# Designs tried in a protein design run: peptides against a protein of PDB entry 3B8E. Part 155

Target 1, 230 residues: chain A of PDB entry 3B8E
Amino acid sequence: PFLIFIIANIPLPLGTVTILCIDLGTDMVPAISLAYEQAESDIMKRQPRNPKTDKLVNEQLISMAYGQIGMIQALGGFFTYFVILAENGFLPIHLLGLRVNWDDRWINDVEDSYGQQWTYEQRKIVEFTCHTPFFVTIVVVQWADLVICKTRRNSVFQQGMKNKILIFGLFEETALAAFLSYCPGMGVALRMYPLKPTWWFCAFPYSLLIFVYDEVRKLIIRRRPGGWVE

## One batch from the design tools (peptide; made by RFdiffusion4, then SolubleMPNN)

Design b1_p23_1_s1 (from b1_p23_1, 15 letters changed)
Fold by OpenDDE base, seed 3:
Structure b1_p23_1_s1 (fold): chain B 230 residues (1-230), chain A 23 residues (1-23)
Amino acid sequence: as target 1 above (230 residues)
Amino acid sequence: DKRVEEAINFARELSEKLLKIFL
């Protein structure tokens, strides 16, 4: 999200503090929980790793984690961002290149897509209104991401949800998201304004998409062992 | 309402493009 902010020169969709809350708050417990996941039921049937050919982390895993899933996750956040800004009169195309004027406190007549002028304070309220939903969207998408990362080949339905630490991690990140979204003073402290409860559901299609994608991927791997999709 | 619809359509189109790249 921050990279797109720089490249597209759009208003900041996710604040630096909220990014830190994701990286340090929502991701730590889930990431640790994966270390305690039960081995796949078929793991002992696999050939041992060849130290001459097999990397510790292969390009396929990196591409999946940071490329495919990461991009789908970002899309969920940006979807919410663009919807909120559009509701406030800023169409996606109008946001391109707007950052310079948006962040200038001396410009109090920035026009939206409909010619309405916005003061600096009004613009910042709208910006900060995007931060919380974007953050929550990331958390909701991370539910699916965390669940799919439990296994490489087995379906979640085959492996099951036996890792209690992972389950705790899901609740922890959700509780943190709720705290940051609804606790008084977060608007001042973290630039995260309260979220309408309905916005929690805006990311669900993306979470479902990630889940379905991974289940299909795993199905392909099971049917074609040793394929490039693994 | 119209503005939201445009944003949704944009996001959908973007999503479809990304899906074609990564899926």
Scores: peptide ipSAE 0.000, ipTM 0.279, DockQ to the pose 0.036
Fold by OpenDDE base, seed 4:
Structure b1_p23_1_s1 (fold): chain B 230 residues (1-230), chain A 23 residues (1-23)
Amino acid sequence: as target 1 above (230 residues)
Amino acid sequence: DKRVEEAINFARELSEKLLKIFL
């Protein structure tokens, strides 16, 4: 997310504090939950055919899978960001290169895509209105990520959600997201303005995409054991 | 505005479908 902010010179989609809340607040409990997840019965029973090569391949495949999931998460966040800005009159194309003028407090006549002029204060309200939905989008996408990370080979439908710690992690992330989104003073303290409940749903297509991606990946692994997708 | 509304509506419909599957 931050790289796209720099490269595209768009208004800041997610504040540094919100990033820290994601990385430290929302990811910690899930990471712990995954550490306590019981290994799939098939992973434990299948000795690697070649411990050196199969470990390297497995690490690369895990890295690629997590990398792809992370890209889907970022796309989800940016989608929500662009939707909110478009709703406020800033089309995605118009945001390109706008950062310099957007962040200049002395420029009070920044035009949107429709020729409406925005003061610095108005622009910052819109920017901060994007921070919370972006954060919430990441949390909602992380739900899917956490659920799919439970299994490598088996479908989520086959393995089920037996890990109570994982379930607790999902609730903790959701509670943190709700707290940061709706607690009085968060707009001042964290630059996270309250969300309309409807914005929670903007992430669901991407959560579904992650689920579909992972189920397809797992299906390929099951059908082609020892393939390059394993 | 219409495209944003369509995207929001699609997201809502998808969310409702997902909720029906998971709840």
Scores: peptide ipSAE 0.000, ipTM 0.257, DockQ to the pose 0.071
Fold by OpenDDE base, seed 2:
Structure b1_p23_1_s1 (fold): chain B 230 residues (1-230), chain A 23 residues (1-23)
Amino acid sequence: as target 1 above (230 residues)
Amino acid sequence: DKRVEEAINFARELSEKLLKIFL
């Protein structure tokens, strides 16, 4: 997210403190839940045919899969960001290169895509309004990530939701997201303004996309054992 | 306005520090 902010010179989609809350808050409990789930997963039960080559291949494939999921998560966040800015009059194309003027407190006449002028204060309210939905989008997409990471090869429907720790992780990250989104003072402390409940649904298509992606991946692995998708 | 500016500056500094850690 921050690299895109620098390269595209767009308004900051996610505050640094919010990034820390994602990395340390929302990812830690899920990671612990996944560590417990791995004991039940087929990942640990499968002895490598060749401990040297199969371990390396598996690590590369896991890294690629998580990298791809991370990209989909980021895309989901940016989608939510662009939707909110578009609803406030700033189309995605207009945001390119706008950061310099956006962050300048002395410029109070930044025009949106419709010619409406925005004061510095108004722009910052819109910017901070994007932080919470971006964060919530990441959390909602992480629901799918947690569910799909439960198994390497089996469908979620085949393995089921037996891990109580995983279920707890889903509730915990959701509760954290709700706390950060709606607790008084979070707008000042984290630059996360309260979110309309409807914005939680903006992430659902991306959660579904990750779910479908992983189910297709697993289906390919089941049909072609030893393929590059493993 | 001053609080928002201070918050923005803090976020910028923190972002730069995080970039140095992750890059």
Scores: peptide ipSAE 0.000, ipTM 0.220, DockQ to the pose 0.025; fails the geometry check
Fold by OpenDDE base, seed 1:
Order: C-alpha cells, then structure tokens, then sequence
Structure b1_p23_1_s1 (fold): chain B 230 residues (1-230), chain A 23 residues (1-23)
C-alpha cells in the first residue's frame, strides 16, 4: 500500500496508526496461532533428504506464496479504497498525481472528477474514511490467509479448523476491527471513521479469490510434485 | 459536499448509537 502511494502519488490509503494496529493488533495473535499450528503431517514426517536444497526450495516457495497472498491483500484494500473515493467523486485516474494538492492544507479548491471543489478538511475526512474500510478489508482477507496457511498441501476441507488458537485469533482480529471501526473517539484518536456495514462485504470476493487460489495451488502441488508452484 | 456531509452525519449517528449502547 505504501509503495503504491509513493509511486502513483495518490492520497494515503492507509495511515501509519492503522498500519501499527495491523502489525501489533491483528497480526500478533494470528502469528502466534500459526506458531502453535500442528504442522501438516506430511511436512514434519519427511526427513529432509537434502537439507540444503530442500530448505532453500521450501524457503523460496513459502516466500513466493506469501508474496502472492500479500499482493492479493493489497489489491483488495486498494479496490475498497478506489471504490470509496469513486463514490465520493474521485475516479482512480484522477487520483494519480493528486497527492501533492491533496495534502496541501492551503489548497481548499481541489476538484474531483466532476468539478466539485473539496476543502482540505473535507479531503481529510474522505481519506480517513478510506482507512477503516482498508483495514477491515485486510482483516477479512487475513481470515482466508490464516486458514490457508494452516496447510501447505492438504485442502482446508480435509484438515478442518481444529486449532482453537487460530479460531481465537480470527475472533480477536474481527473484534479489534469492529472496535476500531465503531468505537467512539476512533476518528479523533486513530483517524478511523466509522464504517458502513456494507463495506465489510467488499473484501469477500478477494477472500474467496485467496481461497480458490490456494486450493488450486495445492491441487497443482498434489498433482505435480516438484513443480515450481510448490 | 453532500456525500461528505452524509458520511459525517452517518459517523455522528453511529457514534451516538454506540455511546447509548456502551454508556
């Protein structure tokens, strides 16, 4: 998200405080849950035949998988961001290069895609209105990520959700998202304005996409052992 | 302006509703 903000010079889609809430709040319990996840029986029982090559291959494959999942998460967040801004009159094409004028407090006549002028305060309100949905989108997509990370090769449907810590992590993450989205004072304290319930559903297609992607990936791995997709 | 105002009003209304629930 931050890299696209710099490259495209768009208004900031996710604030520093929300990033901290993700890293410290939403990622901590899930990360702990994954640490306590029982390793897939096939991975733990296989003695590395060649510790150097098998470790390097596994590290590269894990890195690629997490990188791809992270990209899908970012795409989900940006989709929500662009939809909200478009709903408020700022089309994605118009946002390109707008950051300089957007962040300038002395410019109170920034025009949207329809010629409506926006004050600095109004622009910051809509920007902060994007932070909460972006955060919630990440949380919803992380549900899929946490579930898929439970297994490397087996389908989620085969292994099920037996890890109580994972379930607790999903609950905690959702509760934190609800707290940050709806608790009074979060707009002032964290610059996170309340979210319409409908925006929670904007992340669902991307969550589903991650599930489908991972199931297809795992299916390919099962059918073609030793492929570059592992 | 109208949409921003609607968003602000929604945020206020939601905040008031939540205050009534928690307080």
Amino acid sequence: as target 1 above (230 residues)
Amino acid sequence: DKRVEEAINFARELSEKLLKIFL
Scores: peptide ipSAE 0.000, ipTM 0.215, DockQ to the pose 0.041

Design b1_p23_1_s2 (from b1_p23_1, 15 letters changed)
Fold by OpenDDE base, seed 1:
Structure b1_p23_1_s2 (fold): chain B 230 residues (1-230), chain A 23 residues (1-23)
Amino acid sequence: as target 1 above (230 residues)
Amino acid sequence: DEKVREAIEFAKELAEKLLEIFK
């Protein structure tokens, strides 16, 4: 998200506070849950027959998988961001290069795609309105990520939901997302304004995409051992 | 800056609470 922010020079889609909430709130419990789940996964159960080659292959696989999942997460977040801004009159094309004027507190007549002028305060409200949905999108997509990380090769349907810590992590992330989204004062304290319940569903297609992607990936791995998709 | 500090403190508190769940 931050890289696209720099490259496209768009308004900040994810605030620093939101990033901290992700890193400390939403990633900590999942990371711990994954550490326990990895012990149950086929990744840890297989003794490397050749520690050098198998370790390198595994590291490359993990790196590619996490990179791809992270990219899908980012796409989901940006999709939500662009939809919200479009609903407020800022089309994606218009956002390109708008960052400088957007963040200038002395410019109070920034025009949207329809010629409406926006004050600095109004722009910041819209920007902060994007932070919460972006965060929630990440949380919802992380549900899929946590579930798919349970196994390297097996289908989610085969592994099931046995790790209690993982389940707890999912509830914790959801509870945190709800707290940050709806608790009074979060808009002022964390610059996370309340989210319409409908926005929770915007992430579901991306979660499904991750599930489908991972299932297809795992299917390919099972059918073609040693392929580049590993 | 003050809001960011408050947010960091909140994040720390949250992290501590989360760590307590796993102790």
Scores: peptide ipSAE 0.000, ipTM 0.255, DockQ to the pose 0.041
Fold by OpenDDE base, seed 3:
Structure b1_p23_1_s2 (fold): chain B 230 residues (1-230), chain A 23 residues (1-23)
Amino acid sequence: as target 1 above (230 residues)
Amino acid sequence: DEKVREAIEFAKELAEKLLEIFK
């Protein structure tokens, strides 16, 4: 998200604080929980792998998979960001290159796509209005990511939800998202303004997409053992 | 540099607040 902010010179879609909340608050507990995940039921039935060649290939494939999932998460966040800005009069094409003028406190006549002038304060309110939905979108998409990361090969329906720590992690990240979204003072302290409850549902299609993608991937792995998808 | 410092300070403040929520 931050890279796109720099490259496209758009208004900041996700504040530094919210990034830290994601990295430290929402990712740590789930990551720890995955360390305690039970082994897949079929792991012990696998033939011994070549420790030199197969480990490197698997690490690359895992890295690619996580990279792809991360890209889908970012796309979900940016979608929400662009929708909110469009609803406030800023079409996506108009946002390109706007950052310099957007962040200048001395410019109080930045025009939107419809010719309406926005003061610095008004622009910052809109920017901060985007931060919370972006963050919540990432959290909702992370639900699917955490669930799919439980197994490499088996479906979630086959492996089940036996890891209580993972379940706790899902509740923790959701509670944190709710706290940051609705706690009084977060608009001033964290530059995260309250979120309309309806925006929680905007991320669900992306979560479903990730879930379906991973289930299909795992299905392919099960049907074609030793394939490039492993 | 100033933005980075502000980000680090905010990160520290956030970390402290998060730790307080879990105490």
Scores: peptide ipSAE 0.000, ipTM 0.264, DockQ to the pose 0.031; fails the geometry check
Fold by OpenDDE base, seed 2:
Structure b1_p23_1_s2 (fold): chain B 230 residues (1-230), chain A 23 residues (1-23)
Amino acid sequence: as target 1 above (230 residues)
Amino acid sequence: DEKVREAIEFAKELAEKLLEIFK
C-alpha cells in the first residue's frame, strides 16, 4: 500500500501506525494459524523425496502464497479506498498526482472530479475516513484468505474447519478491527475515524470473489496436476 | 520531497522489522 502511495502520488490510504497494526496484529495470528494448519495439508503428507529440494520448494511455495495473499489484501483495501473517495467526488484517475496539493494545508481549493473545492480539513476528514474501511476490508479479505489457505489443493468444504487456532485467529482479528474502528480516541491516535457498520459489508463481495477464484484454482489443480496454475 | 524521504525511510524500517519477524 505504501509503495503505491509513493509511486502513484495519491492521498495516503493508511497511516503508518495502522500499517503496523495490520502487519503485527492482524497478520501474525493468522500466520501462526496457517503454520499449524499446514501440518494437516497435502504438503506435509508428502514424504520428502529429497529433503533439501523439497524444503526449498516448500519455502518458496509458502513465500509465494504469503506474497500473493498480501497483494490480494492490498487490492481489496485499495478497492474500498477508491470506492469511498469516488463517493466523495474523487475518481481514481483524478487522485493520480494529487498528493502534493492534497497534503498542502495552505491549499484550500483542491478540486474534485466534479469541480467541487475541498478545504484542507475536509480533505483530511475524507482521508481519515478511508483508513478504517481500508483496514476492515483487509480483515474481511483475511477471513477468506485464511479459509482458502487451509489447503493447497483440497476444497475448504473437504478439509473442514477443524483448526481451533484458525477460528481463534478469525475472532481475534475481527475483535481487533472492531476495537480500532469504534474505540474512542482511535481517530486521533491512529487516524482511523469510526466506521459505519454498513461498511463492513463493502468488502464481502470482494472476499467472496477471492474465495470463488481460489476454489476454481484448486479445482483446476485437482483436474490438471502440474499445470501452470500451481 | 521531505515527506517522501520520511516515507521511504519508514518503509525501510518496516521492511527490516518484518524481515526480523520472519527470521
Scores: peptide ipSAE 0.000, ipTM 0.250, DockQ to the pose 0.023
Fold by OpenDDE base, seed 4:
Structure b1_p23_1_s2 (fold): chain B 230 residues (1-230), chain A 23 residues (1-23)
Amino acid sequence: as target 1 above (230 residues)
Amino acid sequence: DEKVREAIEFAKELAEKLLEIFK
């Protein structure tokens, strides 16, 4: 997400504090939950045929899978960001290269895609309005990520939600997101303005995409035992 | 191609099941 901000020179979609809240607040409990997740019975029963090569392949596959999931998460956040800005008159194409003028407090006549002029204060309100939905989008997408990470080969539907710690992690993330989104003073303290409840639903397509992606991946693994994906 | 088709079909089934959960 931060790389796209730098490369595209768009207004800041997510504040540093919100990033820290994601990394420290939302990822910690889920990470712990995954550490306590019982190894999938199939993983423990299959001795690696070649411990060195199979370990390397598995590490690469895990890294690629998590990398791809992370990209989907980022795309979800940016989608929400662009939707909000578009609703406020800033189309995605117009945002490209706008950062310099956007962040300049002395420029009070930045035009949107429709020729409306925005003061610095108005622009910052819109920017901060994007922070909360972006954060919430990441949290909602993380729900899917956590659920799919529970299993390596088996479908989520086959394994079920047996890890109580994982479930607790999901609730903790959701509660944190709600707190940051709706608690008075968060707009000033964290630059996270309250969002409409409807914005929570903007992330659901991406959560679904992650689920579909992972289930398809697992299906491929199950159908090609010993393939390059094992 | 057959595997891709199966993956697409599975994705559709999954999507339908998810939609049923949200109905």
Scores: peptide ipSAE 0.000, ipTM 0.214, DockQ to the pose 0.027; fails the geometry check

Design b1_p23_1_s3 (from b1_p23_1, 17 letters changed)
Fold by OpenDDE base, seed 5:
Structure b1_p23_1_s3 (fold): chain B 230 residues (1-230), chain A 23 residues (1-23)
Amino acid sequence: as target 1 above (230 residues)
Amino acid sequence: EEKVKEAIEFAKKLAEEMLKLFL
């Protein structure tokens, strides 16, 4: 998110506070829950890792986590961001390069895509209105991420959802997201303005996409072991 | 102003609870 903010010079899509809430709030319990996941049924059929040649964190894992899944997450967040701004009169094309004028408190006549002028205060309200839905989008996508991380090769349907701590983590992160989104005073304290409940659904296609993508990936790995997808 | 103060106090409490999780 922040790289696109710099490169495209668009209004800030996700605040630093919201990032901290993700990293420290919503991700901790889910991450810990994975330590309690049952081993895959085929683990004893795999060759032991060679500590000299096989890294715990390999380029494939980095590519999967940051390159593939992380990109889908970012796309989901940015989709929500662009939809909200478009509903407020700012089309995606108009946002390119707008940051300089957007962040200037002395400019009170920034025009939207329809020629409506926006004061600095109005622009900041719209910007902060985007932060909460972007955050919620990440949380909804993280549901899929957490579920797919249960296994490397087996389908989630084969592994099942027996890990009660993981289920608790999903509810915890969701409850925290709802709390941060709707608790009175969060708009002032965290610059997280309440979102319409409909915005939660904007992330669902991306969550489903991640899930389908990973299940297809795992299916390919099971059918073609040692392939480039592994 | 009172709502702002309450929000700041809440944010402080949340930060303290988060710090307790790291400590």
Scores: peptide ipSAE 0.000, ipTM 0.282, DockQ to the pose 0.037
Fold by OpenDDE base, seed 4:
Structure b1_p23_1_s3 (fold): chain B 230 residues (1-230), chain A 23 residues (1-23)
Amino acid sequence: as target 1 above (230 residues)
Amino acid sequence: EEKVKEAIEFAKKLAEEMLKLFL
């Protein structure tokens, strides 16, 4: 999200503190929970990794994690961001290049897409109103990401949800997200204004997309072992 | 505290519904 903020010069979609809350708060327990996942049923039938040729992190893993899944996550967050700004009169096309004027406290007449003028304070309220739903969107798509990370080849339906620590992680990250979103003072402390409960559903299509995408990917891997999708 | 509890309960329910979609 921060790269698009710089490149497109749009108002900040996600605050630095909010990013830290994702990385250190909502992502840690789920990530640790994967260490307790049951081995795939076929793991002992796989050849050992060649430590000389097979890197722990290969281009394919990077492409999948950052290029594919991470891109879908980012798109989900930005979708939520653009919807909120559009509801407040700022269409996506109008946001391009707006950052400089948006962040200038001396400019109190920034126009929206409909010619309405916004004070600096009003703009910052709208910006901070975007941070929380963007954050929540990331958490909701992380549910799908965590679930798909349980296996490399087997479907989630084949592996099952037997890892109680993973289930706990899903509840923990969700509870933390709710706490950060609705606790009094978070607007001042973290620049995270409370969101309407309906905004939690904005991420669901992207969460479903991640899940379906990965299940299709895994299905292809199972049908065509050694393919470029593996 | 009541608002936080309500939010946590909402989040738990939401998480449960999401889990049902993935199971």
Scores: peptide ipSAE 0.007, ipTM 0.312, DockQ to the pose 0.718
Fold by OpenDDE base, seed 2:
Structure b1_p23_1_s3 (fold): chain B 230 residues (1-230), chain A 23 residues (1-23)
Amino acid sequence: as target 1 above (230 residues)
Amino acid sequence: EEKVKEAIEFAKKLAEEMLKLFL
């Protein structure tokens, strides 16, 4: 998000404090919950890994898979950001290069895509209105990420949802997201303005996409053990 | 309001330092 902010010179899609809330708040408890997940049911049926060949291939493929999931997460956040800005009159193409004028306190006549002029205060309200839905989008796609991380090869349907601590982690991150989104004073403290509950659904297609992507990946791994997808 | 501004500035500095560690 921050790299795209710099390269494209768009208004800041996600505040630095909000990033810290993701990394330290919503990611930690779910990550700890994975330590309590039961071993995959097929672990005893796996052939001994060749420590020379399988380490290099598996680390690269895991890194690529997590990189691809991270890209889908980022796309989900940016989608929500662009939808909110478009609803407020700022089309994605118009946002390119707009940051300099957007962040200037002395410019009170920044035009949207429809010729409406926006004051600095109005622009900052819209910017901070984007932070919360972007954050919530990341949390909702993290539900899928947490669920898919339960196993490396087995389907989630094969492994099941037996880890009560993982289930608790999903509720905790959701409760934290709701608290940060709706608690009075978060607009001032974290620059996270309250969002309409309907904005939570903007993330669901991307959460589903991550889930389907990982289940397909795992299906390929199960069908072709030792293939380039493992 | 001043304490909230200080907390925001602190959080910004911390995030900038964290970004420098990851970049």
Scores: peptide ipSAE 0.000, ipTM 0.237, DockQ to the pose 0.027
Fold by OpenDDE base, seed 3:
Structure b1_p23_1_s3 (fold): chain B 230 residues (1-230), chain A 23 residues (1-23)
Amino acid sequence: as target 1 above (230 residues)
Amino acid sequence: EEKVKEAIEFAKKLAEEMLKLFL
């Protein structure tokens, strides 16, 4: 999110404090819960990792986590961001290069795509209105990401949902997201304005897409061991 | 100022609840 903010010079889609809430709040318990996941049924049939040659984190794992799944997560967040701004009169094309004027407190006549002028205060309200839905979108997509991270090869339907700590993590991150989205004072404290409940559903297609993508990937791995998808 | 105090108190409560969950 922040890279696109800098490269495209668009209004800030996700605040720094909100990013910290993701990294330290919603992601930590789910990530720890993966340490308690049951081994895959076929793990003992695999050769042990060679600690001298095999890295714990390889280029393929980084590519999967950051390059593929992370990009789908970002697309979900940006979709929500662009929809909200479009509903407020700012079409995606008009946002390109707008950051400089958007963030200038002395400019009170920034025009939207329809010629309506926006004061600095009005623009900041719209910006902060985007932060909460973007955050919630990431959390909803993280549900799928956490579930797919349970296994490398077995389907989630084969592995099952037996890890109680992981289930707790899903509830915890959801409860925290709801708390940050709806608790009074969050607009002042964290610049997170209340979210319409309907916006929770905007992320569901992306969550489903991640889940389907990973299940198809795992299916390919099971059918063609040693392929380029492993 | 009252809203800022309320926000700080809320952030503290959130941090405490998070700490209770992690710890």
Scores: peptide ipSAE 0.000, ipTM 0.297, DockQ to the pose 0.046

